# Ledger of designs, part 162: peptides against a protein of PDB entry 6EJA

Target 1, 276 residues: chain A of PDB entry 6EJA
Amino acid sequence: VEYMPANPVRIAFVLVVHGRASRQLQRMFKAIYHKDHFYYIHVDKRSNYLHRQVLQVSRQYSNVRVTPWRMATIWGGASLLSTYLQSMRDLLEMTDWPWDFFINLSAADYPIRTNDQLVAFLSRYRDMNFLKSHGRDNARFIRKQGLDRLFLECDAHMWRLGDRRIPEGIAVDGGSDWFLLNRRFVEYVTFSTDDLVTKMKQFYSYTLLPAESFFHTVLENSPHCDTMVDNNLRITNWNRKLGCKCQYKHIVDWCGCSPNDFKPQDFHRFQQTARP

## One batch from the design tools (peptide; made by RFdiffusion4, then SolubleMPNN)

Design b2_p26_2_s3 (from b2_p26_2, 12 letters changed)
Fold by OpenDDE base, seed 3:
Structure b2_p26_2_s3 (fold): chain B 276 residues (1-276), chain A 26 residues (1-26)
Amino acid sequence: as target 1 above (276 residues)
Amino acid sequence: SAEAEELKEYVAATPDPEEIALGYLP
């Protein structure tokens, strides 16, 4: 469904990229680029070639910036969440970028929906947050995700340190690490000093695959819980050439191999299925 | 679970991003 909203949402696309796949990134970027959106790109600290390429792109477009800081991230590492959180803070501090939604992407993504479709949809539901849950037994999810275990990211590895308990009173949830978050919720996550946000940031600093659970858990336990939609409305798919190489995709959407995307019919569905 | 344990080992042994794609297991 496409329409011309009176006040179309503007999107901050956060791209977390690594390696040397500059051509893939360029193709993806060209496919998702729009003058009304914003693009904030983090390049892995170890990917210097790619960083140079991305810097070149950023110089060509006023709405493209590269993180001045760079982290060394690994798959499933806590540093990925840190990357998102720091990016969120940066984006909120960029007063010249009035974005309404935060969307994360990788270099392997490619859009399957038009910009107009995405903007129209998000403009209609600008007060909602889109996170896809695992849809299975939560206890099993906790165990399989290792949420009851302590991990330390060090020397490009995730080291298991021991067991831990889930904080009392917290309903843990998770699923896909691809999400669409509105600015208001991002502000809450970034600046709130309440016990929930504080404890969850600490908890997830030692968590495996934190991006698959952190935002879900925070949102569902927050005053913003009413804004949750159990759908990540993914507008991109993985590059066909790369394919999905996730071994444990049957457990959760660990690699974003099978994200839910929105359909025209979803407009009606989301009005009815939003969590209270 | 066995799957969880295996996953943990994979993550612990995850190579440099220069060698693998982000978000994929080796």
Scores: peptide ipSAE 0.006, ipTM 0.358, DockQ to the pose 0.050
Fold by OpenDDE base, seed 4:
Structure b2_p26_2_s3 (fold): chain B 276 residues (1-276), chain A 26 residues (1-26)
Amino acid sequence: as target 1 above (276 residues)
Amino acid sequence: SAEAEELKEYVAATPDPEEIALGYLP
């Protein structure tokens, strides 16, 4: 029997979409839509046709809103992080939307699990944050991600301005730009004025592919570090044997495992227990 | 200027984001 939570989590889905993939988006939206969740959609500033279509959807559903601001983002650009951060702030200021989790999606994403399975899983682990690490040598990751380089996003291009150093005392991490973050951590990222958050926001405003590393780095160096689970429920399976089989593909599907299928022993294997 | 030349050099040496993501950073 599927676990039925007494207090099911409500999810804020943040959709960052661009181009003309309206049909794909519609399909994905229908697949993930539920009356108890919230959907906040950012449409690229250049995608006016898509924006019009999304606006039509938002008028039909009370739990669907479109960002009143729109950014022109490039793949890997710093503006993507800005989009997420501003969306987080907006969502926290929406007092009529009591969401518990933040999940980012694109039009190419598709769920491979049911809503009930996802909700059951997240309700069981509502105090956790799900971020998938790169799982390789960290020094190599830094080099390959260009984290030791300073970039400026301008004119739809990431300009390399020079070299930079990783801030002292900060353990940089990263991996997937797909994540599931609980409200508490989002509040921390949004409103904290501590040195960590302040420095990292500044640092990552000049970073290539910032979403692949920002939240990982902030979380792991924060007082919330013990809440990290090294899995984003999309690319890497929780357990290969339990049918939660997700493979790395260009098309990202999320796979939430049922609490009945996911054993506590398996969970702890993916949990970060200490600050680096 | 020297600064301009340095900037040009850095820009020229910067790989595409996709290449970085794929691990092809020079």
Scores: peptide ipSAE 0.007, ipTM 0.387, DockQ to the pose 0.036
Fold by OpenDDE base, seed 5:
Structure b2_p26_2_s3 (fold): chain B 276 residues (1-276), chain A 26 residues (1-26)
Amino acid sequence: as target 1 above (276 residues)
Amino acid sequence: SAEAEELKEYVAATPDPEEIALGYLP
């Protein structure tokens, strides 16, 4: 019998989806769905078929909503961060959804624990934020991430315009673009008008792979810095042979590695990992 | 604190991703 917390946290899951993988999304959704949580789904502006499918799902569940706005997102694009930021604002404005944590998910990443375990854990540590850092040389990270380069997202392409300086006085950090953020920090990111948040939003509007660094950097330089936990409680399907072939060179003036979507055969691995 | 130790144990028991997405010049 798993411990039931007296005041269990409720989670807002944000899904950013694209393409034609409706079946894959359905499988993932079924695996993560719980009546006590909330699901906010953004479908790429170009993925109309998928959008129709997701809308059908949202009509069947009261705790599932689809973003009324849609962005054209690309791999590594700054628009991905914009999508998260806008979704955060939307979720904060939904007074009928009392969520405590923001969690982003994709078909390539799953919570490592069962729902009950995750809820129990987050309920105990509800004041913490979970962001996984790269754990390597920071200078090397900056170079490899292209944080010292200026990018512009335009016409479904990330254009590298030149070099730039990292703002002075800011300790840049990053790593995984999968995170668990408490409502308080999300409120800060969304509504703060301080110099940190303002500058970072501007800086990351021209950043490649912004979600891998923005929240880390903001958190660590904010009054909430003491709430950081260097772990995102995820399992990710990494395959270097498949994920590191510069497959996005046609849309980004940069190369990178990406995780692979979970396949049906991967669910067995998930189940094994989720065991206490 | 006991709470801090529990957190450390939990984090330690959680496997890290094999790799983090990184960019590089083509």
Scores: peptide ipSAE 0.018, ipTM 0.457, DockQ to the pose 0.554
Fold by OpenDDE base, seed 1:
Structure b2_p26_2_s3 (fold): chain B 276 residues (1-276), chain A 26 residues (1-26)
Amino acid sequence: as target 1 above (276 residues)
Amino acid sequence: SAEAEELKEYVAATPDPEEIALGYLP
């Protein structure tokens, strides 16, 4: 039986894009575009050509907007989290955009489900938040992610300054930096002044790859913890050969993985992927 | 090397594409 929602959820897609991936972005955008959803696009401060292109697109569609502010988002940088947080605030302040879910995307993303399937699923579970955990030992995860290390983003570089302690009583978690968050949780993260949110925002300001852990950690330690679903309902090209290396060592005093651009040969894999 | 070990650890902490693929709850 195919589920047809009576009140379908509307999605705010936040696209964080950089470089010259115009073709990739165009393809992805065409694949995910729907009149009932909203698209909020941040273009890296250094990507002026792409910014001009995206602005042209935004003028053609009423449900597409570009951030008036632009950050220089470096790989692994804390500024990426700031980008998401500011985007969340902006979207919450856009009263003319009644979105129900926040979904982050890059130019290297591509949908593996139809819009109808995605909307039907999210409409059924509209009170849940979807974040994929690493699914391994947390202590090992902390070490691997450098969460017990202090980093500072300065001059387009993430500097490792030394060791730090994880706040007592906080259960740290993380995994994928791709997530689907409901509006209620986004409101909590954006406007809450409780000790958890305040401390975590501060803590993650000095964290490497904060988007891979911040929302997981906040959610699991919050009053909204029961809304956690260990699945992000996405496909990302995590080609380990290309994306998991020290290719950004000049930017970050660490090694890690980054999403890679999709190639035509990857499309076949997307169609085969269906994990409940 | 320490760098190589850090890389291995990071890779191990990241989920595979199949593990983060779109799925439905039971």
Scores: peptide ipSAE 0.000, ipTM 0.293, DockQ to the pose 0.030

Design b2_p26_2_s4 (from b2_p26_2, 12 letters changed)
Fold by OpenDDE base, seed 2:
Structure b2_p26_2_s4 (fold): chain B 276 residues (1-276), chain A 26 residues (1-26)
Amino acid sequence: as target 1 above (276 residues)
Amino acid sequence: SAEAEALKEYIANTPDPEEIALGYLP
């Protein structure tokens, strides 16, 4: 028997989508949709067809909205963090959406729990934040992520401008750009004017793959550091044959890895990985 | 706390992500 919490958490799912993946988005949406949750969708500024399709979906559900603003985002772009931060602000300003957790999703990442299990789990641990760390040597992580390098997003390209220093007194961490954040921490990130949040927002505005490190770093250096859980409860679809290559040199002065979209045949893995 | 220990136990028994996307130097 599944545990049913007395006060179940409600989740704000933020989807950042682009390109022509309308079918994939539809599949994902159907898989994760629940009447008790909220869905906030950002469509890339250049993806007009997809935007029209998403708008049509949003009109059918009261708990689905599309961002009125649209950014042009690229792989590894600093603008992705801006998208998340603005989405967080929007969601906090939506007083008619009483969400408790922020969860970002793409076609390449799914929660490894059923809705009931996820809700039960988060309801029990509603004061925690779930971010998965890289689990490697931190110095190596910094170097490989290019955190000690300055990047500028311009003209659909991430330009590497030079070297930079990590701010003193900051313990940098990161890993997965998929996270589960409680409302309290999102409020802190959004509205705090302390030196940590201010400096990190500035720092990460010139960072490659900022979402993989920003929230980790802010959380671990904040008064909320004791809420950190080193797990994001996700399964990511990686193509074992592709590996990590410099396939994005044409848009980023760096190399990286990208996950693959889930297909319907992959859904069975969610149940296999789900545990009570 | 008991809740903290329970959480640790739960996390320990949950699968980790298969892989994390990371950047790297060319």
Scores: peptide ipSAE 0.015, ipTM 0.455, DockQ to the pose 0.562
Fold by OpenDDE base, seed 4:
Structure b2_p26_2_s4 (fold): chain B 276 residues (1-276), chain A 26 residues (1-26)
Amino acid sequence: as target 1 above (276 residues)
Amino acid sequence: SAEAEALKEYIANTPDPEEIALGYLP
């Protein structure tokens, strides 16, 4: 029996976009747009043309806004987390936007489920947070992510400054930087002054690929830990052989992986995707 | 300007920060 929510959740979609992906963004936006949801768009500080285009869209829809502030973000940059955190604060301060879930998207993203399916699912699990873990050896994850290394974002580069220790008593986790967070947890992350949130914000200010582990780590070590679902309801094509290279060494003192385009031979992955 | 072109190239060659995954040491 398909679940029909009596009080359907409303989603705040946060789009972080840059470059010249205007057409792709328009396509994605059309695919995800619904009058009952909210769209908050950050355009990279360097992408002025795209910014103008997005502003035009925002003027046409009352539930679409553009961040008045803009950051220059780089691959793997700590500033991405700052972008999300500031967006979260902004969204919480928008009292006229009663959103229930926070979902991040890029211009390259595309929904694989209908709005009705997504809303029905999230309405059923409105008290949960959806973050996908790496599913690997944690020690290996820490090493590969460089979580035991100190980074500084400066001059459009992530500088590796040296080694650091992970705070004691903290269980580090992470995986996908795609997440679905409920309002309650976003409020906690935004306004809590407890030691966990304070320390993690500081720690991740000097972290490579911070969005891949910050929210995981905070959630799992927080009073909200029981709300975690190891699923982000997304499909991303990760091919290590093709996507994991040092092609971005000029940008960051690290190597990383990037998602690959789906090919017919990758279709089996769609079949393996299951709801929690 | 040359600087503008360099910036454009940089932007073009820099993937969306959301299009990243696990890192590793070079």
Scores: peptide ipSAE 0.009, ipTM 0.364, DockQ to the pose 0.210
Fold by OpenDDE base, seed 5:
Structure b2_p26_2_s4 (fold): chain B 276 residues (1-276), chain A 26 residues (1-26)
Amino acid sequence: as target 1 above (276 residues)
Amino acid sequence: SAEAEALKEYIANTPDPEEIALGYLP
């Protein structure tokens, strides 16, 4: 019997999905679904079959909704950040969904805790934000991420236009694009009109892999900087041999490593690596 | 805060997640 907190946090899970992997999504959804949480799903504009399938699921569960808007997202595209930001706004406007944490998920990433453990943990640390940093040389990170390069997303491609300068006075950080953000910080990112948020939204509109750095950078330079925890509590299906290829060169003028989708056999690994 | 300190200790005593995806020039 796990400890039940007096005021358990409720989680808004945001899923950004694409392609034809409906079965994989169903498996993942089944694994993470709980009646006390909320699920907001964005389906790529080009994935109509998947969209129909997700809509069917959303009709069966009152705590599952699909974004009425749909973007065409690409690997590494700036539009992914836009998707998260818009979903955050939507979720804040849903007064009937009293969520406390924002968590993004994909078929390639799982929480490292059971639902009860995750809720207990987040309930204890409800004022914190969980963002995993790269843990390497920052200058090297900037170069590898292309943060000093200007990109433009157009026609389903990330075009590298040239070099750019990082805004002065900003400490850039980043790492994993999987995060756990409390509602207070999400409100700040969504509604703040301060110079930091405004400049960073603009800067990251032309950034490759924006979700890996935007929230880290904003948080660390914000009045909420003391709430950062360098851990995202995730289990990712990471395989360097399979993931570190220029497989997206046709989409992005850049190369990178990416995690692989979970396969049915990976569920065994999930159970073994889950943290209490 | 006391909670923040406890959390830092917890994180320090737990293994890191798997390697983070990074980009590079082709």
Scores: peptide ipSAE 0.019, ipTM 0.465, DockQ to the pose 0.670; fails the geometry check
Fold by OpenDDE base, seed 1:
Structure b2_p26_2_s4 (fold): chain B 276 residues (1-276), chain A 26 residues (1-26)
Amino acid sequence: as target 1 above (276 residues)
Amino acid sequence: SAEAEALKEYIANTPDPEEIALGYLP
């Protein structure tokens, strides 16, 4: 028996996209679009052509909007977190969009469930937050992520400044930068003035790849910690040979890997994949 | 610019941490 929720959750999809992902975005958008959800699209400041295209789409659909502000996001940049945080604030201020969940996507990301399955699942667990942890030694994670290092985003580059200490009493966690956050937690992150949120926002302003750790860390150290689910219900196309290298060393003083572009033949596979 | 140069010097004298996974490409 397929579960049909009486009060289905509505999702705010936040899409962070850049010019090179035009074709991927088109395919992904067609696959995830539903009239009951909301789509808030940030186009990189440097991607003017894509921005124009996305604006045209947004005018055709009432539940699609484009951020009026645009950031120049860089590989590994702290500005990505700023993009999410500002998007969250915007979405909370959009009273005409009654969303229940925040889900971030890129052109190289794909839900592993159908819309109906996703909605049914999230409707059942609407009070939970879904963030996938690295599942390894946390000390090793800190070292690998450079969380004990100080970074500065300046002049389209992430500069490593030196060592730093993780705040005392904070349990740092992280993993996937793809997450499903309920509105309540997003409200907390956006509007709370408590010491945790304030300090973490400051701390992660100087963090490499902050989106992979910020929300995990804040959630697990917050009064909302019991809402943590170690699953993000997503699939990314990882290929170490193609995506894990130092190809962007000129942008970030680090080596790493990122999801690869999806191919049309990959889409069928996503629907058959189990939860992460 | 001046800051960047100082930082470059520091970076040149310190080893890179282990490889990390990124969530997006530029």
Scores: peptide ipSAE 0.014, ipTM 0.429, DockQ to the pose 0.066; fails the geometry check

Design b2_p26_3_s1 (from b2_p26_3, 11 letters changed)
Fold by OpenDDE base, seed 2:
Structure b2_p26_3_s1 (fold): chain B 276 residues (1-276), chain A 26 residues (1-26)
Amino acid sequence: as target 1 above (276 residues)
Amino acid sequence: SLADELKAEMAKFPPEERVFHGEGDL
């Protein structure tokens, strides 16, 4: 749908960045920046160079802020979820930033809509949450993600400690760790003291790749379950021909792989996936 | 309905090659 909404949604974009990829970040930022939205950036605790670069950007734009706290994050680490949860709390406490949607971004994932299209769409469906599920049998997902395994993040490593059971009565789901969440659901996740949210926060603090499952699972088991849309409105730069060779086994006691960062040469894919 | 419209909009998105990162035990 394309129309000019009377009350356009405003988006809080959350970026979790690390390393020295300042140019890539700058390129992505320029591509997604709009004066009506908000940008909250977490820089890995160890990435001081990048942090300095991001701070420079934040000083130039009133709608760009950097987290005053910084976590040491690793691939697949539970700390990524902690980062998102804390950023959500921060964003809710920023009364001067009236955002309507939470959208996380990386260099490997982009919305396939222009800003105007995205805003129009989300303004029409402002009560919905957009999370992409795995689309296969759930047992396979659990097995491949290691959700029935207990992990501990320590010393820049995800240690597999043993087996665990999925909590009774919980319908586990998951898929992409890139999503669009409305403010109401973020408020629920942040401030609810019900058993679901409390138990899931605890459960996922010992989970590999927690952001790929936590929000799906909480949403689908919550009073907000009817707001889920099985689509994250994204294009992610997966390259199937490259396969998966457990590239991160030196960091995590598990097998996994990652998409690639988008490069200018990859932008032709956006045109191909553009809305008809 | 709004739900029908949303479904129609979502149908315009291409299928994805992959969704999640995990591959299983080592």
Scores: peptide ipSAE 0.430, ipTM 0.906, DockQ to the pose 0.595
Fold by OpenDDE base, seed 3:
Structure b2_p26_3_s1 (fold): chain B 276 residues (1-276), chain A 26 residues (1-26)
Amino acid sequence: as target 1 above (276 residues)
Amino acid sequence: SLADELKAEMAKFPPEERVFHGEGDL
């Protein structure tokens, strides 16, 4: 039995789900569910069957809720950031859910630690924020992400409108859109009216793949910059052998790739990365 | 120190194959 901290952190898990991911969602939910944590699930507006299924789950567990609002999100869409931001606000307004960390999850990524290990770790580092950066040339990141391009999400498409400049005085960073954010930082992002948060929310409302850069950039330029840890404490199911074929060009005016959902046969990857 | 401990813990995580989705212009 792993050591349990005296004041263990409680986690708000946010799941953004859509389409035919019922089985994957169920598997993930079973893997991550714990009575001491909270689960807030957004179901894409177009995924009504999935929504009904998720509602059934939420009725069975008091610590599972479904967003009363639903967005039509697309790959790389700016609306994903909106979804996270609104969910953060909702979670902060849920006074009966005393969560300490915000963690987003998908079937394409999993924490590589057990719940007890994760809780123990986060309880020790509860003042930190965990965002994985690209770790390479920032100019390359900007170029590959299209951060210097203006995008508009409309009619289930990310339209590239033209070029734009990165705001002066802002150190742009980014990487994984899977992160662990402490409540303090979420409060800052949600309620701050400073120039940084205001401008970044505006900037990223026209950004492709905004969640891969928004929180990194805001954090690193904020008074909370010293709380950043360049690690998201998880494994994402990237598969190099599958390559990249710009398979989302029908949705976005840009080239991109995505990881794959973890399958039962992929469990060996977790075992290899698991800590004793 | 706590910082050193954190660094040590983070070093145990394997490097990722990939981090972000974007590949560039079409």
Scores: peptide ipSAE 0.428, ipTM 0.905, DockQ to the pose 0.603
Fold by OpenDDE base, seed 4:
Structure b2_p26_3_s1 (fold): chain B 276 residues (1-276), chain A 26 residues (1-26)
Amino acid sequence: as target 1 above (276 residues)
Amino acid sequence: SLADELKAEMAKFPPEERVFHGEGDL
C-alpha cells in the first residue's frame, strides 16, 4: 500500500552495535534517518571508541539517544534479549517520544521499502506485529536452535549446562531476530505480569539466540496472537554459498551462523538498489 | 478485506535463503 497516511506512524529504531563498525553504522544511519522517527542506540560495553562516536551523533540530533546503560553482549547471548527488553522499557518511559513501532536494525539487515513506503504500510497495518518465522519443521527449528537446551551466559560465553523441557502448554515458534513490533505489544511484553510473559522471560534468560524465538513465542501464545504477520519486511544478508562453519563455537557451546554486513555488490544479488 | 490486502502485499516480498542462526549441536 502506497498512500499518504493521515496519521503516519512514528518508528523507534533500536540499534545494538559493537566493535569498530563505525562506517557501517554511519551508512545505515544515513539510510534510515528521518526527523519524524526515533533512534535508540545501545553500544556494547566493550566498544568505547564506537560509543564516543555514537554519542557525538546523538548530540547532533534530538531524536537520537544512546542508552545510559551498556551491556557486554555476545553472539547468541541471552543478554541480547535483555538489551532489547530494557530498551523497550526505556522507550516506553520516554514520554516525549511518541513512537508507534519498535524496529531493530543491523548492517546485515535492511528494510526493503523506502521510508515513505514503510510508513505508509505500517500506518495501514498499525495493529499488526511483523515477525518472520522459520517456515519449516518446528521440531527442526527447536533442535537447531537448541531451545531444549539450557544455556548460561557467563564470562562472555554461552555455556551449555544440559537439557531442559519446553514449558508445558506453550507453542514455541521463532525465526528472524529482526522484527517490527507495535507499541501495544511492546507494552504487553514490558509490563504484563501474566504467567506467559513471566515464565517466558525466565525461560529465555537461559536461552541461546533468544531474540529469534522469544517475541514469536510470546506473541503467538498471548491475547495478541491474531496480530502476527509472518514477514519482517526486510532482507537479511545471508550468503548460502558461504555455508555455515560453526564460527562461534568459541563463544557459545553450539553451532550457528550469521549473516554478513551488506556491501554494495550484495544488493544486486537481492535485486535491491544500494542505500545511500 | 484487510487480510486480503495484507496477503497481497506480503506476496511482493522475496523469499529468504535463511531466517535463523542456529545449526545444531557441536
Scores: peptide ipSAE 0.424, ipTM 0.902, DockQ to the pose 0.550
Fold by OpenDDE base, seed 1:
Structure b2_p26_3_s1 (fold): chain B 276 residues (1-276), chain A 26 residues (1-26)
Amino acid sequence: as target 1 above (276 residues)
Amino acid sequence: SLADELKAEMAKFPPEERVFHGEGDL
């Protein structure tokens, strides 16, 4: 669906960045920047050089802000969810930024659609939430993600402490940690005091790769469950040829894989994965 | 219906190569 919407949605893009990949960030920012959207950037507490660079960008654009707080995040760490949750709260408290959708981004993930197409699509389906599920054996997902294991983030490491039970009555789901959430659902996650949100926030504070499951699980078990769309409208730079080498075992007591950042030579994939 | 339209739109997207990061215990 492509049309000129009468009331186009405005997007809050949240970028969680770290390291020294300033050039990659600049490319991504240039590719996604639009004057009608909002950009909220969290820079890892340890990435001071990058923070200075991002601050310079934020001073040049009125619709770009940097989080005044900074967390030290690690791959797979529970703190990533905390970062998203806090950023959501901040964005909801920014009364001068009337955003309709929350979209997180990384250098390894890009929206398939152009800005105009994305806005048109989201304007048509503004009441929906877009989260990509694993789409296969849920037991396998739980096992591979270690959702039945208790993890503690401490000293820049995810420690596996032991086994745990998944709460009864909760339908656990998950998949991609790249999603598009409407403001209504973000409000629910941020401000609800119901048992579901409270329990899940607690549960996922001891969870590995929490962003790949928290929002899925909360949404599907919430009164907003009918708004779920099993698609995140993204292309992610996974490379099967590289396989998985458990390259993060030095950070987490678990085996995991990651996609690669998009490079200029990878942009040809957009043509292949573009919606026909 | 809107639901049918959305379903049709989603069917146009290519399948994902991979979705999540976890691979299991070490």
Scores: peptide ipSAE 0.429, ipTM 0.905, DockQ to the pose 0.603; fails the geometry check

